Peptides against a protein of PDB entry 5OK6. Designs and how they scored, part 197

Target 1, 215 residues: chain A of PDB entry 5OK6
Amino acid sequence: ELPGLDSQWRQIENGESGRERPLRAGESWFLVEKHWYKQWEAYVQGGDQDSSTFPGCINNATLFQDEINWRLKEGLVEGEDYVLLPAAAWHYLVSWYGLEHGQPPIERKVIELPNIQKVEVYPVELLLVRHNDLGKSHTVQFSHTDSIGLVLRTARERFLVEPQEDTRLWAKNSEGSLDRLYDTHITVLDAALETGQLIIMETRKKDGTWPSAQL

## One batch from the design tools (peptide; made by RFdiffusion4, then SolubleMPNN)

Design b2_p30_4_s3 (from b2_p30_4, 8 letters changed)
Fold by OpenDDE base, seed 4:
Structure b2_p30_4_s3 (fold): chain B 215 residues (1-215), chain A 30 residues (1-30)
Amino acid sequence: as target 1 above (215 residues)
Amino acid sequence: SAEENLALAASMKGKSFESLKDTLKMNDTP
């Protein structure tokens, strides 16, 4: 059953788990399409539950680039295209109105940047390959706050690299050259890695030489 | 773009560093 309109407004906007609550690193937030959210605001502010302003099911269709992979459109802007809700508020809205059939929730994590918490709407999707077969890729998502060390570990895992094998990473830059990722302690953000960037894992030869040293 | 890089990766099927020696510049600077 739908709560009273004033109760809905208080739960979503002014509650302890409302839209304006402080961001906390590691928490889940959800995107809601702006037009739907504005329709909901108008409905609950109108004071009539039987109003023709009833928003219906949450519909995020306009935020998706495709309905196959459910990727977000590029360049979406908070407050213009979508609003962010904390998990509790999102779950209330879904419980009250439902989510459009077949649409996944758009869950995102709060990340800690050097001076600010932010909901990471666009994590970095990297193309991981091996130096000896550049055409066999694994696409993997990373946070901007993930270390290059995590990228390397993930690449090792995806390619089933044995623990005794030494590996290192190269990033293909915009000029088409390969930059070695020396520091594994820096973040994906610090390394300026971008979505769709090719990351090459090089494995050390049994003779102790690197394949790249022969180039 | 991500799509262009995927297409590039696909075009490099079975290629290695050794096969790209003449086309890849390596920036091995710390």
Scores: peptide ipSAE 0.225, ipTM 0.835, DockQ to the pose 0.685
Fold by OpenDDE base, seed 2:
Structure b2_p30_4_s3 (fold): chain B 215 residues (1-215), chain A 30 residues (1-30)
Amino acid sequence: as target 1 above (215 residues)
Amino acid sequence: SAEENLALAASMKGKSFESLKDTLKMNDTP
């Protein structure tokens, strides 16, 4: 059952617990398509529940580039294309209006950067490969706040590397060179890794030599 | 771009670092 219009407005737009609430690292926020959200605002502000301004179910279709992988379109802008809601507010709207059949929620995490907290709408998608078969790729998402050590561990897991095998990473830079990722404690952001960047996992040979040292 | 890197990876199926030597410079500097 739909709550009263004033109750809906207060629940979603309340600056303490709604849309304008402070961001906290690790919290989940959700994207809502801007047109739907504006229609909802008009409905609840109109004061008439029988109004023709009823927004219907939440439909985020315009935010997706495809309905197979449910990837976001590139270049979406907060306040223009979508609104960010905290998990509680999102779940209220979904409970009241529903979500379009088959569409997944667009959940994103708040990340902590050195001087700001933000919702990470676009995590970094890295293309992971092995040095001995550069054509067998795995695309994996990482936060900008994830360490290179996590990227390395994830690559090891995806390629089923045994615990006793030594591995290291190389990144293909914008100049078309391969840069070795020496420091595993820095973040994806600090390493300036970008979406679609090729990351090569090198595995140490049984003789103790590195494949790249023979190049 | 992401697409270019995917295409590059696809072109390198079954190839190793040795195939990159002539195409990519290795920067093994900390």
Scores: peptide ipSAE 0.301, ipTM 0.890, DockQ to the pose 0.633; fails the geometry check
Fold by OpenDDE base, seed 5:
Structure b2_p30_4_s3 (fold): chain B 215 residues (1-215), chain A 30 residues (1-30)
Amino acid sequence: as target 1 above (215 residues)
Amino acid sequence: SAEENLALAASMKGKSFESLKDTLKMNDTP
């Protein structure tokens, strides 16, 4: 059942539990398409429940690049293309108006950066490959706050590397050369890794030599 | 781009580091 218009406004727009609440690391936030949200604002501010300004179901179609993988379009801007809502506010809007049939929610996490909390709208998508079969990739999402050590562990798991096998990572840079990722304690952000970047996992040979040392 | 790197990876099916020796520069410096 739809609450009264004033109750909807207070539930979603308040600074304590709504859109204006402080960000907290690890919390889930959701994207809502800007035009739908502005239509909802106009509807609840108008004070007439029977108004032609009724927003209908939430439709985020314009935010998606494709309806197969449900990837976001590149270059979306907060306040221009979408608004961010905390999980409670999002669930209220979905309960009241529904979500367009077949569309997934656009859930994102708050991350802690050195001086700011931010909703990570674009996690880093890396292309993981093995040094001995560069054509077999695994695409994996990472936070900018994830360590290179986590990238390495994830690559080992995806390629079913045995625990006793030694591995290391190389990143393909914009110049087309390979940079070795020596420090596994730095973050994806500190390593300046980007979406679509090729990451090569090298496995040590049984003779104790590295394949790259023969290059 | 991600698409260019996917296309590159697809073109490198069955290739190894050894097959790229003449084309890849390795930066093995800490």
Scores: peptide ipSAE 0.161, ipTM 0.769, DockQ to the pose 0.670
Fold by OpenDDE base, seed 3:
Structure b2_p30_4_s3 (fold): chain B 215 residues (1-215), chain A 30 residues (1-30)
Amino acid sequence: as target 1 above (215 residues)
Amino acid sequence: SAEENLALAASMKGKSFESLKDTLKMNDTP
């Protein structure tokens, strides 16, 4: 059942559970296309449920770059292109209006950065490869707050590296050289890793030598 | 870009570090 318009407004816009609630690290937030959201605002503020201002189902089509991988367009701006809603508010809107058929929700996590919480709209997509087969990549998404150690563990898992095998990472930099990721305790952010960056997992040889030491 | 790196990775199919020796500088410094 659709709540009354004033109730809808309070559920979505209130400072306790709505759009303006404080961000908390690890929480899920969802993107809503700005035009749809503004139409919803106009509908619920108009006070007429029979109004021609009914927003219809949530349609985020304009936020997607493609309908295959459901990647976001680059350069989307909060408040201009989309609105961020906490999970509770998103689920209310979806329950009331529906989501366009076949579209996934655009779920994002709140991350803790130095002195600020932020919804991470653009996590880092890394291209993971092995030193011995550079053409066989795995694209994996990471938070900027994820450690290089997590990237390494993820690469080991994706490539089915045995626990006894020793591995390390190299990042391809903008100059086309490889920088060794020595410190596994720093974050993806601290390492300045970017979306689309090539990360090479090197596996130590059985003789105890590194493949890179022969270069 | 991600697309350029995918294309690069695809171009490196079956290649190893050994094949990059002449083209890739290694920065093995902390």
Scores: peptide ipSAE 0.177, ipTM 0.781, DockQ to the pose 0.673

Design b2_p30_4_s4 (from b2_p30_4 with T1S D3E F5N E7A F17L T25K K26V)
Fold by OpenDDE base, seed 3:
Structure b2_p30_4_s4 (fold): chain B 215 residues (1-215), chain A 30 residues (1-30)
Amino acid sequence: as target 1 above (215 residues)
Amino acid sequence: SAEENRALAESMKGKSLESLKDTLKVNDTP
């Protein structure tokens, strides 16, 4: 059953559990398309449940660039294109109005950056490849706060690298050169890795040589 | 873009890092 309009407003907009609640690292937040959200605001603020301002189901279609991978459009701006809701508020809205058929929720995590919490709307998508077949990529999403060590472990897992095999990473830079990712303890952010960047996993040869030593 | 890099990766199908010796500089510095 739909709650009363005032109850809906309080549950979604209150500073304790709603849109204005403090961000906490590791929490899930969800994107809601701005026009839908504004229509919902107008509906619940109007005080008339029979109003023609009923927002219908949540439809985030305009936020997606594709309906295959459900990738967000680039350059979306909070407060202009979408609003961010904490998981509780999102689940309330979905339970009340539904979500457009076939659309996934746009879930994002709060990350801890130096001196700020932020909802990471655009995590880094890396193209993982092996040194011996650069054309077989695995696109994998990482947080800016994920370590290079995690990227390496993920690459090893995706490529079924045996535990005894030595591996290391190279990032293809904008100049078309390869930068070795030496420090596995730094973050994706600290390494300045970008979406769509090619990350080459090099596996050490059985003779103890590295393929890159021939470059 | 991610699409350009995906297309680049696809164009590198069957190529090894070693085969790119003449086109890639390696920065093996910490």
Scores: peptide ipSAE 0.199, ipTM 0.824, DockQ to the pose 0.700
Fold by OpenDDE base, seed 5:
Structure b2_p30_4_s4 (fold): chain B 215 residues (1-215), chain A 30 residues (1-30)
Amino acid sequence: as target 1 above (215 residues)
Amino acid sequence: SAEENRALAESMKGKSLESLKDTLKVNDTP
């Protein structure tokens, strides 16, 4: 059942638990398409439940690039294309109005960056490959706050590398050269890794040599 | 773009790092 319009407004817009609440690292937030949200605001502020301003079900279709992978369009801007809601507020709106049939929620995490919390709308998608077959990629999503060590562990897992095998990473840069990722303690952000970047996992040979030493 | 890099990776099917010796520079400095 839909709450009263004033109750909806107070539940969603409040600064303690609603849209204006402080970001907290690790929390889930959800994207809502901006026009739908504005229509909802107009409806609840109008004070008439029978108003022609009823927003209908939440429909984020305009935020998606495709309905197969449900990837977001590139270049979406908070406050222009979408609004961010905390999980509780999102779940209230979904319970009241519904979500478009078959459309997934757009869930994102709050990350801690130097001196700021941010909802990570666009996590980094890396193309992981082995040094011996550069064309066999695994696309894996990482946070900008994930360590290079996590990228390496994930690559090892995806490629079924044995625990005793030594591995290291190379990033293909924009110049087409390979930069070795020496420090595994720095973040994806600190390493300046970008979406779609090729990351090469090199495995040490049984003779103790590295394949890249022949380059 | 991610799509361009995926297409590039697909073009490298069956190529090893060693096979790119003449085309790749490596920055193997800490």
Scores: peptide ipSAE 0.207, ipTM 0.827, DockQ to the pose 0.713
Fold by OpenDDE base, seed 4:
Structure b2_p30_4_s4 (fold): chain B 215 residues (1-215), chain A 30 residues (1-30)
Amino acid sequence: as target 1 above (215 residues)
Amino acid sequence: SAEENRALAESMKGKSLESLKDTLKVNDTP
């Protein structure tokens, strides 16, 4: 049974786990398509549970680029295209109305930036490759707050690099040149790494030379 | 220099953060 309309409104908008609650780093938030959410607002504000304004199942179809990979469309804007709800509020709405059949939830994490918490809607997808086989990529998602050191560790893990092998990263820039990622303590954001960017893991040769020294 | 790289990183950070502003919910801190 659906809760009373006033109870729904309080739970989602004004509750301790409502839409306007403070962001906390590491918490999950969910995207809800804006038109559906506005229809829900109209329904619960209308005072009639049997109203023709009933929103039906949550439908995020317009937020997805495709129904195969379930990637978000590029350039979506909070407050225009979607609303962000904390996990508790999202789960209440899904429990009450359901989610459109086959659609995955759009879960995102709160990240801590210098002096600001944000829900990271678009994590960075990097194309990880080895210097000796640029055709074998691993697409891996990273937070903007992740360190280059984490990117390097992840690349080493994906390519099964032995602990004794020395490795370093290069980013392919827009000019087609390679920028060496020297500082492993800076973040993905600080390094200005972007989605779709090619990251080359270079492994040191047994002779102690670097492959790139021959370029 | 390390300072030039820091300034570049800060400049790049600012651009990257600005480019993402509309895709990230900001906490309304009072």
Scores: peptide ipSAE 0.022, ipTM 0.495, DockQ to the pose 0.023
Fold by OpenDDE base, seed 2:
Structure b2_p30_4_s4 (fold): chain B 215 residues (1-215), chain A 30 residues (1-30)
Amino acid sequence: as target 1 above (215 residues)
Amino acid sequence: SAEENRALAESMKGKSLESLKDTLKVNDTP
């Protein structure tokens, strides 16, 4: 059942718990397509529940690049293309209006950067490969705040590397060279890793040599 | 771009790192 229009407005736009609430690291926020949100605003501000301004179900289709992988389009801008809502507000809107059939929610996390909290709309997608088969990639998403150590652990897990096997990472840079990721304690952001970047997991040979020592 | 890197990865199917020694420079600096 739809609550009263004023109750909807207060629940979603309340500065303490709604859209304008402070960001907190680790919290989930959700993207809502801007035109739908503006239609909802017009509906609840109009004061007539029987108005032709009823927004219908939430439809974020214009934010997706495809309906197969549900990847966001590149270059989307907050306030222009979408609105960010805290989880509670999102769940209220979905409960009241529904979400387009088969369309997933666009959930994103608040990350803590050195001087700011931000909703990470575009986490880094890395192409993980093994040194012995560079064409067999696994795309894995990481936060900019994730450590290189996490990238390495994730690569080891995806490639079923045994605990006793030594591994290290190389990043392919824009110049087409390989940079070794020595420090595993720095973040993906600090390492300047980018979406679509090729990350090579090298496994140490049984003779104690590294494959890259032959390069 | 991400697409260029995917295309590159695809072009490297069945290739080892060692097989690219003549095309890839390695920056092994700490």
Scores: peptide ipSAE 0.206, ipTM 0.829, DockQ to the pose 0.751

Design b2_p30_5_s1 (from b2_p30_5, 15 letters changed)
Fold by OpenDDE base, seed 2:
Structure b2_p30_5_s1 (fold): chain B 215 residues (1-215), chain A 30 residues (1-30)
Amino acid sequence: as target 1 above (215 residues)
Amino acid sequence: KEAVREKRRSVEAIEVTDEQLEAHSASLAK
């Protein structure tokens, strides 16, 4: 059942879990399409529950590039294309109005960058491959705050590398050359890795030599 | 932008073309 219009406004905009609350690292926030949100604002500010301004179900269709993988369109801007809501506020709106049939929620995490918290709307998608089979990629999402060590562990897991096997990473750069990722303690952001970038996992040979030493 | 470029400079770039990488991958698969 829909609560009173003033109660809705207070819960979503002015509550302790409202839109303007401080970001906290690790928390989930949700995207809401801007036009729907503005229609909701007009409805609850109008003071008439029977108004023709009723927003209907939340529909984020315009934010998606496809309905298969539910990938976001590139270049979406906060405040222009979408509004960010804390998990509690999102769940209230979904309970009151519903979400368009078949659409997943657009959940994103707050990350901690140097001196700022930010909702990471676009995590980095890397193409993980083995040095001996470049045609078989695994696309994996990483936070900008994830370490290169996590990328390496993820690659080892995806390719079923045994614990005793030694491995290292190379990144294909924009010039087409390979940059070796020596420091596994730096972040994806620090390494300046980008979405769609090819990351090559090299496995050490049984003779103790590296395949790349023969290049 | 500049600080990110400086950390990239500590990575030894091996200039390997896609063709060289494919040729080498094919040689390692034999």
Scores: peptide ipSAE 0.025, ipTM 0.567, DockQ to the pose 0.562
Fold by OpenDDE base, seed 5:
Structure b2_p30_5_s1 (fold): chain B 215 residues (1-215), chain A 30 residues (1-30)
Amino acid sequence: as target 1 above (215 residues)
Amino acid sequence: KEAVREKRRSVEAIEVTDEQLEAHSASLAK
């Protein structure tokens, strides 16, 4: 049974645990399609449980670009296309109204950037390849706050690189240049890596030379 | 003004065409 309309409003919109709560790094937040959310607001504010303004199941279909990988459309804007809810508020809405059959929740993490917390709606998708097999890419998601060291470790793991093998990364730029990701302590954001960018893992030769020395 | 986070230019940059890179990669696969 649905809670009273006033109770629903207080659970979702309050500043302590609801939509208006402060962001905390590492917490999960969820996207809700804006029109559905506005319909829900109108319903609970109307005070009539039998109103024709009943929002029905949460339906985020318009936020997805595909129903195969459930990727978000590019260029979605908070407050225009979707609202963000903390996990508790999201779970309340799902329990009360349901989620459209077959749709996954759109869960995102709060990240800590210099002087600001934000929900990272669009993690960076990098194309990881080996220097000797550029045609076989592994698409991996990273936070903007992840280190280049994590990208390198992830690449090593995906390509089953032995611990004794020495490796380093290059970022391919749109202009065709390769930039060596020398400092592994900087973030993906600091390195200005972008979604769809090719990241080449170079493995050192047994003779101690690097393949890139021949370029 | 969003501070254009200056792309920390890598210390080492190689200018290479896609064709050169592909040819290089193919030569190492052998």
Scores: peptide ipSAE 0.298, ipTM 0.775, DockQ to the pose 0.455
Fold by OpenDDE base, seed 3:
Structure b2_p30_5_s1 (fold): chain B 215 residues (1-215), chain A 30 residues (1-30)
Amino acid sequence: as target 1 above (215 residues)
Amino acid sequence: KEAVREKRRSVEAIEVTDEQLEAHSASLAK
């Protein structure tokens, strides 16, 4: 059952648990298409539950570039294209109005950056490959706050590398060179890794040599 | 941007063409 209009407004827009609540690292927030959200605002502010301003089900279709991978369009702007809601507020809206059939929620995490919390709308998608099979990439999403060590562990897991095998990462840069990611404690952000960047996992040979020594 | 570039400069960089890299990879698959 739909709550009263005032109750809906308070649940979604209150400063403690609503849209304006403080960001906390690790929390999930959800994107809502701006036009739908504005229609909802008009509906609940209008005071007439039977009004023609009823927003219908949440439809984020315009935020997606495709309905196969459900990737966001590039260059979306908060407050213009979408609003961010805390998980509780999102779940309320979905329970009240529904979500378009087959459309996934757009869940994002709050990350801790130096001196700021931010909802990471665009995490980094890296193309993970093995040095001996560059044609088989695994696209994996990482936070800017994830360590290079996590990227390496993820690559090892995806490629079923045995624990005794030594591995390291190379980032292919836009200039055509390979940059060795030797410090595994720095973040994806610190390493300036970008979406679509090729990350090559090199496995040490049994003779103790690295394949890249032949380049 | 500069601090990020400085961290990249501490990385061993190998200049390699796509063709060289592909050829190298293919040689290791054997």
Scores: peptide ipSAE 0.326, ipTM 0.788, DockQ to the pose 0.638
Fold by OpenDDE base, seed 1:
Structure b2_p30_5_s1 (fold): chain B 215 residues (1-215), chain A 30 residues (1-30)
Amino acid sequence: as target 1 above (215 residues)
Amino acid sequence: KEAVREKRRSVEAIEVTDEQLEAHSASLAK
């Protein structure tokens, strides 16, 4: 059953548990398309449940670039294109109004950056490849806060690298140069890795030499 | 971003064209 309009507004927009609550690292937040949210605000503020301002089902279609992979459009801006809601508030709205049929929720995580928490709307998608098979890429999503060590472990797992095999990473630049990701303790952010960037996993030869020494 | 890339390049970077990299990779696949 749909709660009273004042109850809906308080539940979603209160500063303690609603839209304005503090961000906490590791929590899930959800994107809601701005126009839908504004229509909902107008509806609940209008005081008439039978109003023609009823927002209907949540529809985030305008935020997606495709309905196959459900990727977000690039360059979306909080407060202009979407609002962020904590998981509890999102689930309330979905339970009250529904979500457009077949459309997935847009869930994102709060990450801890130096001196700030942020909802990571755009995680980094890296193209992982092996040095000896550049044609077989694996797209893997990482947080900006993930370590290069995690990227390396993920690459090793994806390529079924044996524990005894020694591996390292190279980032391909748009200009063609390869930068070695030597420090595995820095983050994806610190390494300035970008979505769509090719990350080459190099495997050490049995003779102890690296293939890249021949470049 | 650019400063970080510059720092990495100063440590361990290889200048290689796409064609050179592809040729190198293909030579190792055999």
Scores: peptide ipSAE 0.328, ipTM 0.799, DockQ to the pose 0.807; fails the geometry check

